# Peptides against a protein of PDB entry 4Z63: the designs that were tried, part 305

Target 1, 334 residues: chain A of PDB entry 4Z63
Amino acid sequence: LCLGMNDLTGNIPEDLFHLKRLNLLGIQENRLSGSLSREIRNLSSLVRLDVSWNLFSGEIPDVFDELPQLKFFLGQTNGFIGGIPKSLANSPSLNLLNLRNNSLSGRLMLNCTAMIALNSLDLGTNRFNGRLPENLPDCKRLKNVNLARNTFHGQVPESFKNFESLSYFSLSNSSLANISSALGILQHCKNLTTLVLTLNFHGEALPDDSSLHFEKLKVLVVANCRLTGSMPRWLSSSNELQLLDLSWNRLTGAIPSWIGDFKALFYLDLSNNSFTGEIPKSLTKLESLTSRNISVNEPSPDFPFFMKRNESARALQYNQIFGFPPTIELGHNN

## One batch from the design tools (peptide; made by RFdiffusion4, then SolubleMPNN)

Design b2_p29_1_s4 (from b2_p29_1, 13 letters changed)
Fold by OpenDDE base, seed 4:
Structure b2_p29_1_s4 (fold): chain B 334 residues (1-334), chain A 29 residues (1-29)
Amino acid sequence: as target 1 above (334 residues)
Amino acid sequence: SAALEERRAAVAPLLDTGQFPEPIRDLPK
């Protein structure tokens, strides 16, 4: 049953939960309000539940133990409060959980040893606090992780060295500290292609450790951290780099010539730093900007990017990395 | 000054993966 993208109001009729053969319930992008009924438990054949972009409130019901076939739960952009229900945090069937832009709070806890099918997690823009869950690497299929805009004080857990499934990771604006430790840990994530660390590590030094290596790194966003230091030499070994944003830091020194050697680099923002010297001539030879058609169909994170030009501007959503226009921003480095 | 930098940071363009609590505009894929 798909009723998304309407102007439906009120709550879900309770009689809808009598549909025991229902595999898909999509009621997204409406004005549905009230609590999400616990009677969802009666939808024992449910594979996909999409309640996103509504006015739902209260706690998410703890009924997911009665939904053994549920693979997809989308609840982004609602007013949900409380934590992740225990049954949801233990779901062996769940592939994707999206609860971005809610009011969920408390310590983030997932039973990753039970969540054997979880491959995508979006909990961005919530009120989770405490530390990052050390057991996330135990989610052996977890590829996409967005934890942006929460309050995860402290450091990236050492256990994340073993996060082999991790490909797309965002921790933007999450009050994290110790960028040197974070990068030192995350370099061990052999499948890591996208790393977003914007609005963390305030005033720290960007490490220039030549021992750091991110072999498969395509997207690196570490903007607005007030980071000191220079362009990190270790980044030159990330030959697949497509997008680099180090804007709004305190980086100094020259922009190195190797920045133009990235064959796939199509988006570069180094603006609002303290770089000196000349613009590397090698930037004029970027194949992605001159002759190479960028494949629009390359894999992208499940989580979107949001671009806000200023405090008063409307945010723009980019659902694909290649939705970004080819860009070189080097402004405000005087 | 730290205050000026804080103000600049507040008005800085932001590329984030956290949804803003405001209407968003989808861009072409």
Scores: peptide ipSAE 0.282, ipTM 0.700, DockQ to the pose 0.086; fails the geometry check
Fold by OpenDDE base, seed 3:
Structure b2_p29_1_s4 (fold): chain B 334 residues (1-334), chain A 29 residues (1-29)
Amino acid sequence: as target 1 above (334 residues)
Amino acid sequence: SAALEERRAAVAPLLDTGQFPEPIRDLPK
């Protein structure tokens, strides 16, 4: 049953929960309000539940043990409060959980040993607090993780050295500390292609440790950290780099010539730093910026990127980074 | 900081994964 993208209001009719054979319920992008009924437990054949972009409130019902076939739960952009229900945190069938942009709170706890099928987790823009869950690497299929805009004080856990499944990771604006430790740990994630660390590590030094290596790194976003130091030499070994944003830091020194050696680099933002010297001529030779009709079909994170041109502009959602215009931003370095 | 983000948003493009709340049916799919 697909009723998404309408102007439906009120609660879900109770009679809808009599549909025992229903595999897909999509009611996203409406004006539905109230609590999400516990009676969703009656939808025992449910594979996909999408209640995203509504006005739902209250706690998410703890009924997911009665939904043994549920693979996809999308509840982003609602008013849900409380924590992740125990039955949801222990779901062996769940592949994707998206609860971004809610009011969920407390300590984030997932039973990764039980969640054997979980491959995508988006809990960005919530009110989770405490520390990052150390057991996330135990989710052996977990590829996509967005935990941005929560209040995770402290450091990236040492256990994340073993996070081999991790490909797309965002911790933007989560009050994290110790960028040197974070990068030192995350370099061990062999499949890591996207790393977003914006609005963390405030005032720290960006490490220039030549032993750091991110072989598969395509997207690095570490903006608005007030980071000191220079362009890190270790980044030059990330030959697959496509997007680099280090804007709004306090980085100094010259922009190195090797920045123009990235054949796939199409988006570069180094604006609002303290860089000096000349603009490298090698930037004018970037194939991705000079060639027409470059089609790149690369895997993208399940979580969207949001771009806002200015404070008054609406945010634009991008599910594919290649939807961005080719960009070089070097402004405001004087 | 919020002040830094406001300044950035006013002066330069913002790119993030969680910076902006999502309005209902106001973001491109």
Scores: peptide ipSAE 0.163, ipTM 0.680, DockQ to the pose 0.096; fails the geometry check
Fold by OpenDDE base, seed 5:
Formats: sequence, structure tokens, C-alpha cells
Structure b2_p29_1_s4 (fold): chain B 334 residues (1-334), chain A 29 residues (1-29)
Amino acid sequence: as target 1 above (334 residues)
Amino acid sequence: SAALEERRAAVAPLLDTGQFPEPIRDLPK
């Protein structure tokens, strides 16, 4: 049953919960309000639940133990409060959990040893606090993780050295400290292709340790951190780099010539730094900017990117990295 | 000045994965 993209108001009719053979319930993009009914437990055949973009409030009901076939739960852009229900945090069937842009709070706890099918987690823009959950690497299929815009004080856990499934990771604006430790840990994530660390590590030095290596890194975003230092030499070994944003830092020195050697680099933002010297001539030879044949079929994160050009501007949503226009921004390096 | 830098940082363009509280427009496909 798909009732999305309407102006439906009120709550879900109770009689809907008698549909025991229902595999898909989509009621997204409405004005549904009140609590999400506990009677969802009666939908024992449910595979996909989409309640996103509504006015739901209260706690998410703890009924997911009665939904043994549930693979997809989308609840982004609601008013949900409390924590992740215990039955949801222990779901062995769940592949994707999206609860971005809610008011969920407390310590983030997932039973990763039970969540054997979880591959995508979006909890961005919530009120989670405390430390990052050290047991996330125990979610052996977890590839996509967005935890942006939460209050995770401290450092990236040492256990994340063992996060082999991790491919797309965002911790943007999460009050993180110690960029040297974070990069030193995350370099062990051999499948890591996308790393977003914007609005963390305020005023720290960007490490220039030649021992750092991100073999499969395609997207690196570390904007607005007030980072000091220079363009890191270790980044030159990330031959698959497609998008680099180091804007709004305090980086100094020359832009190195090796930045033009990235054959797939189509988006470069180094604006609002303190770079000096000449623009490398190698940037004029970037194949990605001269060739129209950028491969459109590359894997992208499940989470969208949001770009806000200024405080007064509306945020633009980019569902795919290649949705970004080919860009070289080197402005405001004075 | 430090105050000017703080003000610049406050109005800095942001590439983020967290949803802004403002209405988000999908880019035209």
C-alpha cells in the first residue's frame, strides 16, 4: 500500500493494521501526526515501512520483534523522541534504518551482534549524545553510516580499525576531537571510499604523516574545521580521488602539483584557506574536466549530501556525488 | 581579526550529510 505524497492528516486508521499480508506500507510525505501506533506489530508480513516526511511524534514503538521480515524502515523527517527501541536495535532482518532529522536522544546503542543484516544506517541530525558506539564494527554488513549532526564528544573509537565493511562514513558536525587519531584509525577501513568530517576538530593541525594511506578514498570532505597545516602528502596516494573539499580551513603553503594527477577528480574546493604561490598548471590538464565520459555508474552513499552556499541560502540536496557540477574553487586564499 | 574569522566561519558554505532545518530542494535531475 502506497499513500505517499499526499496531504493526509491525522493518524493511520486502525483497520489498516488488519492487513496481515501487507509487505509494503508507504505513507511518506504527508501530514500524519500523533504517535506511531503499536498496532504496526500486527503487520507480520511487513518488509518495508516508510513513514518519512510526516509529523509523527512520541517514541518509536517497541514492536519490531513481531516484524520478522522487516528489511527497510524509513522514518526520516519526523518528530520522534526517545531512543531506538530495543526490538529495533536487535532486529536480525533489518537492512536499512533511516531515522535522520528527528529528535532522538540519549546514548546510541545498537546490538550489532544481533543486527546481522544491517547495511545502511542514517541517524544524522538527531540529539544523540555521549560517545560513538564502540561496537559498530560488529555490524559485519554495515557499509553506509551517517551520524552527522549529533553530539558525539570525544574521539573515534579504536575499535573502528576493524570496521572492514565501512564504505561510506559521515561524522560531520558531531563535536569530534583529535583528527590525527581519527585518520590514523580510519585508514584501516580498507573499503572506505567516502569520508565526511566537516565541522569537527576545530583549530587542530591536519596531519601530514606519510604513513597514512587511504587506498580506495574517492570522496574526502573536511570543510570548516579551522585546520592548520598544508596539503597532506599522504593524500597523493589516493589515486581514485573524485571529490575533495578542504574549504574554510587555515591551510597554508603551496597547492601541490600532484593534485592535477587525480584522473577522476571533478570537484575540488580549497577556497577560504591561506594557500600561497601559483595555481598548478596540472589542474588545467584534469581529464575529468576535459572529458565528458565520467562514469555515471559508480557506487554512491545511501545518505544524501546537503550543500548550503551561505546562511541565507536554501540547502541543495544531492542524492549522488556525480550530481555535483565539475568545480574548481580556489577563491579567498588571502 | 578573530571576530571576523568567527563571523566568516558562521556564514561558511557547508557540505554536510546532516539535514538542515530549512526546506531542502532536490536538484533538478
Scores: peptide ipSAE 0.253, ipTM 0.680, DockQ to the pose 0.085
Fold by OpenDDE base, seed 2:
Structure b2_p29_1_s4 (fold): chain B 334 residues (1-334), chain A 29 residues (1-29)
Amino acid sequence: as target 1 above (334 residues)
Amino acid sequence: SAALEERRAAVAPLLDTGQFPEPIRDLPK
């Protein structure tokens, strides 16, 4: 049953929960309100539940033990409060959980040893606090993780060295500390292609350790951290780099010539730093900015990027990295 | 300087994965 993208108001009719053979329920992008009924438990054949972009409130019901086939739960952009229900945090069937832009709170706890199928997690823009869950790497299929805009004080856990499944990771604006430790840990994630660390590590030094290596890194965003240092030499070995944003830092020195050696680099933002010297001539020879077609069919994060051109502008949502226009931004380097 | 940072802030693009507080269906794609 798909009722998404309407102007439906009120509650879900209770009789809908009698549909025991229902595999798909989509009621997203409406004005549905109230609590999400615990009677969802009666939908024992449910594979996909999409309640996103509504006005739901209260706690998410703890009924997911009665939904053994549930693979997809989308609840982003609601007013949900509380934590992740225990049955949801232990779901062996769940592949994707999206609860971005809610009011969920407390410590983030997932039983990753039970969540054997979880591959995508979006919990961005919530009120989670405490530390990053050390057991996330135990979610052996977890590829996509957005935890942006929460309050995860402290450092990236050492256990994340073993996060082999991790490909897309955002911790933007999550009150993290110790960028050197974070990068030192995350370099062991050999499948990591997207790393977003914006609005963390306030005033720290960007490490220039040549031992750091991100082999498959395509997207690096570390903006607005007030980071000191220079363009990191270790980044030059990330030959697949497509997007680099180091804007709004305190980086100094020259922009190195190797920045133009990235054949796939189509988005570069180094604005609002203290870089000096000349613009590398190699930037004018970037293949991605010439007549060569970049492959648009590359895997992208499940979480969107949000771009505001200025503080007063509307946010633009980019669901694909390749949706960004080719950009070289070097402004405000003084 | 603080004044320079303020001027920069007004003009600089902001890229994030955290959703800005926006009305339902108000995010252009």
Scores: peptide ipSAE 0.241, ipTM 0.663, DockQ to the pose 0.082

Design b2_p29_2_s1 (from b2_p29_2, 12 letters changed)
Fold by OpenDDE base, seed 5:
Structure b2_p29_2_s1 (fold): chain B 334 residues (1-334), chain A 29 residues (1-29)
Amino acid sequence: as target 1 above (334 residues)
Amino acid sequence: MSRSYDLKPLTMADLEALKANGKGSYLTA
């Protein structure tokens, strides 16, 4: 049943929960309000539940043990409060959980040993606090992780060295500290293609450790951290780099010539730094900027990107990296 | 998914102009 993109108000009619053979319930993009009914437990054949872009409030009901076929739960952009209910945090069927842009709070806890099918987790823009859950690497199929815009004080857990399934990771604006430790840990994630760390590590030094290596890195965003140091030499080994944003830092020294050797680099933002010297002539030779009809194979995270003006709360949303035009930004350097 | 782009070749003058005219934005996710 698909009832998305209407002006439906109130709550879900109770009679809907008698549909024992219902595989898909989509009620997204409405004005549905109140608590999500616990009677969703009666939908024992449910594979997909989409309640996103509504006015739901209260706690998410703890009934997911009665939904053994549920693979997709989309609840983004609601007013949900509390934590992730225990039955949801233990769901063996769940592939995708999207609860971005809610008011969920407390310590984030998932039973990753039970969540054997989880491949995508979006909990961005919530009120989770404490530390990052150390057991996330136990979610053996977890590929996409957005935990941005929460309050995860401290460092990236050492256990994330074992996060082999991780491909797309955002921790932007999550009060993280110790960029050297974070990069030193995350380099062990051999499938990591997209890393977003914007608005963390305030005033720290960007490490220039030549032992750092990100084998499959395509997208690196570490903007607006006030980072000191220079363009890191270890990045030159990430030959698949397509997008680099190091803007709004305090990086110094010259822009190195090797930045023009990235054959797939179509988006470069080094603006609002303290770089000096001449612009490398190698940038005029970037194949991705000089060739006609360049096909870029995009890494596809399940979470959106945002282009934000530093002085504005407004951001432009980009659901796909290819939505960005080919860009070089070098403005506001010394 | 592959996307094709028609790109204008950059000159040094284009890069110098880009140095002067930054967009004043950053990416996040």
Scores: peptide ipSAE 0.342, ipTM 0.780, DockQ to the pose 0.768
Fold by OpenDDE base, seed 3:
Structure b2_p29_2_s1 (fold): chain B 334 residues (1-334), chain A 29 residues (1-29)
Amino acid sequence: as target 1 above (334 residues)
Amino acid sequence: MSRSYDLKPLTMADLEALKANGKGSYLTA
C-alpha cells in the first residue's frame, strides 16, 4: 500500500493494521501525527515501512521482533523521541534503517552481531550523545553510515580500523576531536570511498603525514573546521578522487600542482582559506572540467549532501554526488 | 545517468575569475 506524497492528516487508520499480508506500507510525505502505533506488530509480512516526512511523535514502538521480514525502515523527518527500540537494534532482517532528522536521544546502541543484514544506517540530525558505538565494525555488511549532527564527543574509536565494510561515512558536526587519530584509524577502512567530517576538529592541524593512505577515496569533505596546516601530501595518492571540499578552514601555503593530476576530480572547493601563491596551471588540465563526458556511474551514498552558506541556516540538498555541477571554488583566499 | 556537461576548456583567466566569484558555501552531510 503506497499512500505517500498526499495531504493525509491525523493518525494511521487502525484498519490498516489488519492487513497481515501487507509487504509494503508507504505513507511518507504526509501530515500524519501522533504516536506510531504498536499495532504495526500485526503487519507480520512487512518488508518495507516508510513513515518518513510526517509529524509523528513519541517513542518508536518496540515491536520489530514481530516483523521478521522487515528489510527497510524509513522514518526520517519526524518528531520521534527516545532511543532505538531494543527489537530494532537486534533485527536480523533489517537492511536499511533511516531515522535521520528526528529527536532521538541517549547513547547509540546497536547489537551489530545480531544485525547481520544491516547495510545502511542513517541516524543523522538527532540528539544522540556519548561516544561513537565501538561495535559498529561488527555489523559486517554495514556500508553506508550517517551519524552527522549528533552530540557525540571524543575520538573515532580504534575499533574502526576493522570496519572493512564501510564505504560511505559521514560524521559531520558531531563534536569530534583529534583529526590525526581519526584519519589514522579510517585509512584502514579499505572500502572507504566517501568521508565527510565537516564541522569537527575545530582549530586542529590537518595532518601532513605521508604514511596516511586512502586508496579508494573518491569524496573527501572536511569543511568549516578552522583547520590549520597545508594541503596534505598524503591526499595526492588518492588517484580516484572526484570531490574535494576543504573550504572554510585556515589552511596556508600554496595549492600544490598535483591537485590537477586527479583525472576524475570534478568538484574542488578550497575557498575561504589562507592559501597563497599562484593557481596551479595543472588545474586547467583537469579532464573532468574539459569537454569530455565523464560518465561516472558510481554508487553514491544513501545519505544526502547539503550545500550550506556559512551565514544561512538554509541548505540545498543533493541526493547524488554527481548532482553537483563541475566546480572549482578558490575564492576568499589571500 | 551520464550528464554531459559542455564545459569549455578552462583557461587561467577563467580560474582567476573563479577566485573573485566565491559562493561562500561549503558541503556537509
Scores: peptide ipSAE 0.346, ipTM 0.787, DockQ to the pose 0.681
Fold by OpenDDE base, seed 4:
Structure b2_p29_2_s1 (fold): chain B 334 residues (1-334), chain A 29 residues (1-29)
Amino acid sequence: as target 1 above (334 residues)
Amino acid sequence: MSRSYDLKPLTMADLEALKANGKGSYLTA
């Protein structure tokens, strides 16, 4: 049953929960309100539940043990409160969980040992607090993780050295500290292609440790951290780099010539720093900016990017990395 | 989805113009 993109109001009719053979319930992009009914437990054949972009409130019901076939739960952009219900946090069938832009709170707890099928997790823009869950690497298929805009005080856990499945990771605006430790840990994530760390590490030094290496790094965003230091030499070894945003920091020194050696680099933002010297001539030779036909067919994160303007409350949303136009931003440097 | 962009070759003058006209934006997720 697909009833998305309407002006439906009120709650889900109770009679809908008698549909025991229902595999897909999509009621996204409506004005549905109230609590998500516990009676969803009666939908024992449910594979996909999409309740996103509604006015649902209250706690998510703890009935996911009665949904043994559920692979996809989309609840983003609602008013859900409380934590992740225990049955959801232990779901062995769940592939994708999206609860971005809710009011979920408390400690984030997932039983990753039980969640053997989980490959995508979006919990961005919630009220989770405490530390990052150390057991996330135990989710052996977890590829896509958005935990941005929560309050995860402290450091990236040491256990994330073993996060082999991790490919796309956002921790933007999560009150993280110790960028040196974070990068030192995350470099061990051999499948990491996208790393977003914007609005963390306030006033720290960007490490220039030549021993740091990100083998498959394609997207690095570390904007608006007030980071000090220079362009890090370790980044020059990330030959697959496509997008770099280090804007709104306090980085100094010259823009190095090796920045023009990235064959796939189509988006570069170094604006609002304290860089000095000449613009590298190598930037005029970026193949991604000079060639007429760059078809980049690469996987993108499941989580959206946002282009924030300092003066505007409205961010532009980009659902795909390649949705960004080819860009070089070097403005507001010395 | 592949996006093809038809971009003109950048000159040093274009890069200097980009330096002067920088946008006050940053990326986050």
Scores: peptide ipSAE 0.353, ipTM 0.786, DockQ to the pose 0.739
Fold by OpenDDE base, seed 2:
Structure b2_p29_2_s1 (fold): chain B 334 residues (1-334), chain A 29 residues (1-29)
Amino acid sequence: as target 1 above (334 residues)
Amino acid sequence: MSRSYDLKPLTMADLEALKANGKGSYLTA
């Protein structure tokens, strides 16, 4: 049953919860309000539940033990409060959980040993606090993780060295510290292709350690951190790099010529730094900027990107990072 | 979805112009 993109108001009709053979419930993009009914437990055949973009409030009901076939739960952009209910945090069937842009709070707790099918997690823009959950690497299929815009004080856990399934990771604006430790840990994630760390590590030095290596890194975003240092030499070994944003830092020195050796680099933002010297001529030879008919068909993160121009301006949302036009931004350097 | 871009070759003058005309944006997720 798909009822998305209407002006439906109030609660879900109770009679709908008698549909025991229902595999799909989509009621996204409405004005549905109140609590999400516990009676969703009666939908024992449910595979997909989409309640996103509504006015739901209260706690998410703890009934997911009665939904053994549930693979997809989309609840982004609601007013949900409390934590992740225990039955949801222990779901063996769940592949995707999206609860981005809610008011969820407390410590983030997932039973990753039980969540054997979880491959995508979006909890961005919530009120989670404490530390990053050390057991996330126990979610052996977890590929996509957005934890941005929460208050995860401290450092990236050492256990994330073992996060082999991790491919797409955002921690933007999460009050993280110690960029050297974070990069030193995350370099062990051999499947990591996308890393977003914007608005963390305030005033720290970007490490220039030649021992750092990100083999499969395609997207690196570390913007608006007030980072000091220079263009890191270790990044030159990331031959698959497609997007780099280091804007709004305090990086100094020259832009190195090796930045033009990235055959797949189509988006470069080094703006609002303190770079000096000449622009490398190698940038004019970037294949991704000079080739005709460049086809980009790459897997993207499940979480959206946002281009933010000003603190007061509405950010532009991009659902596919590879949908960005080819871009070089070098402005506001000395 | 595949996207195709047809780009003109960048010149040094284009890069110098980009240096002067930065949009003042950054990416988040």
Scores: peptide ipSAE 0.349, ipTM 0.798, DockQ to the pose 0.728

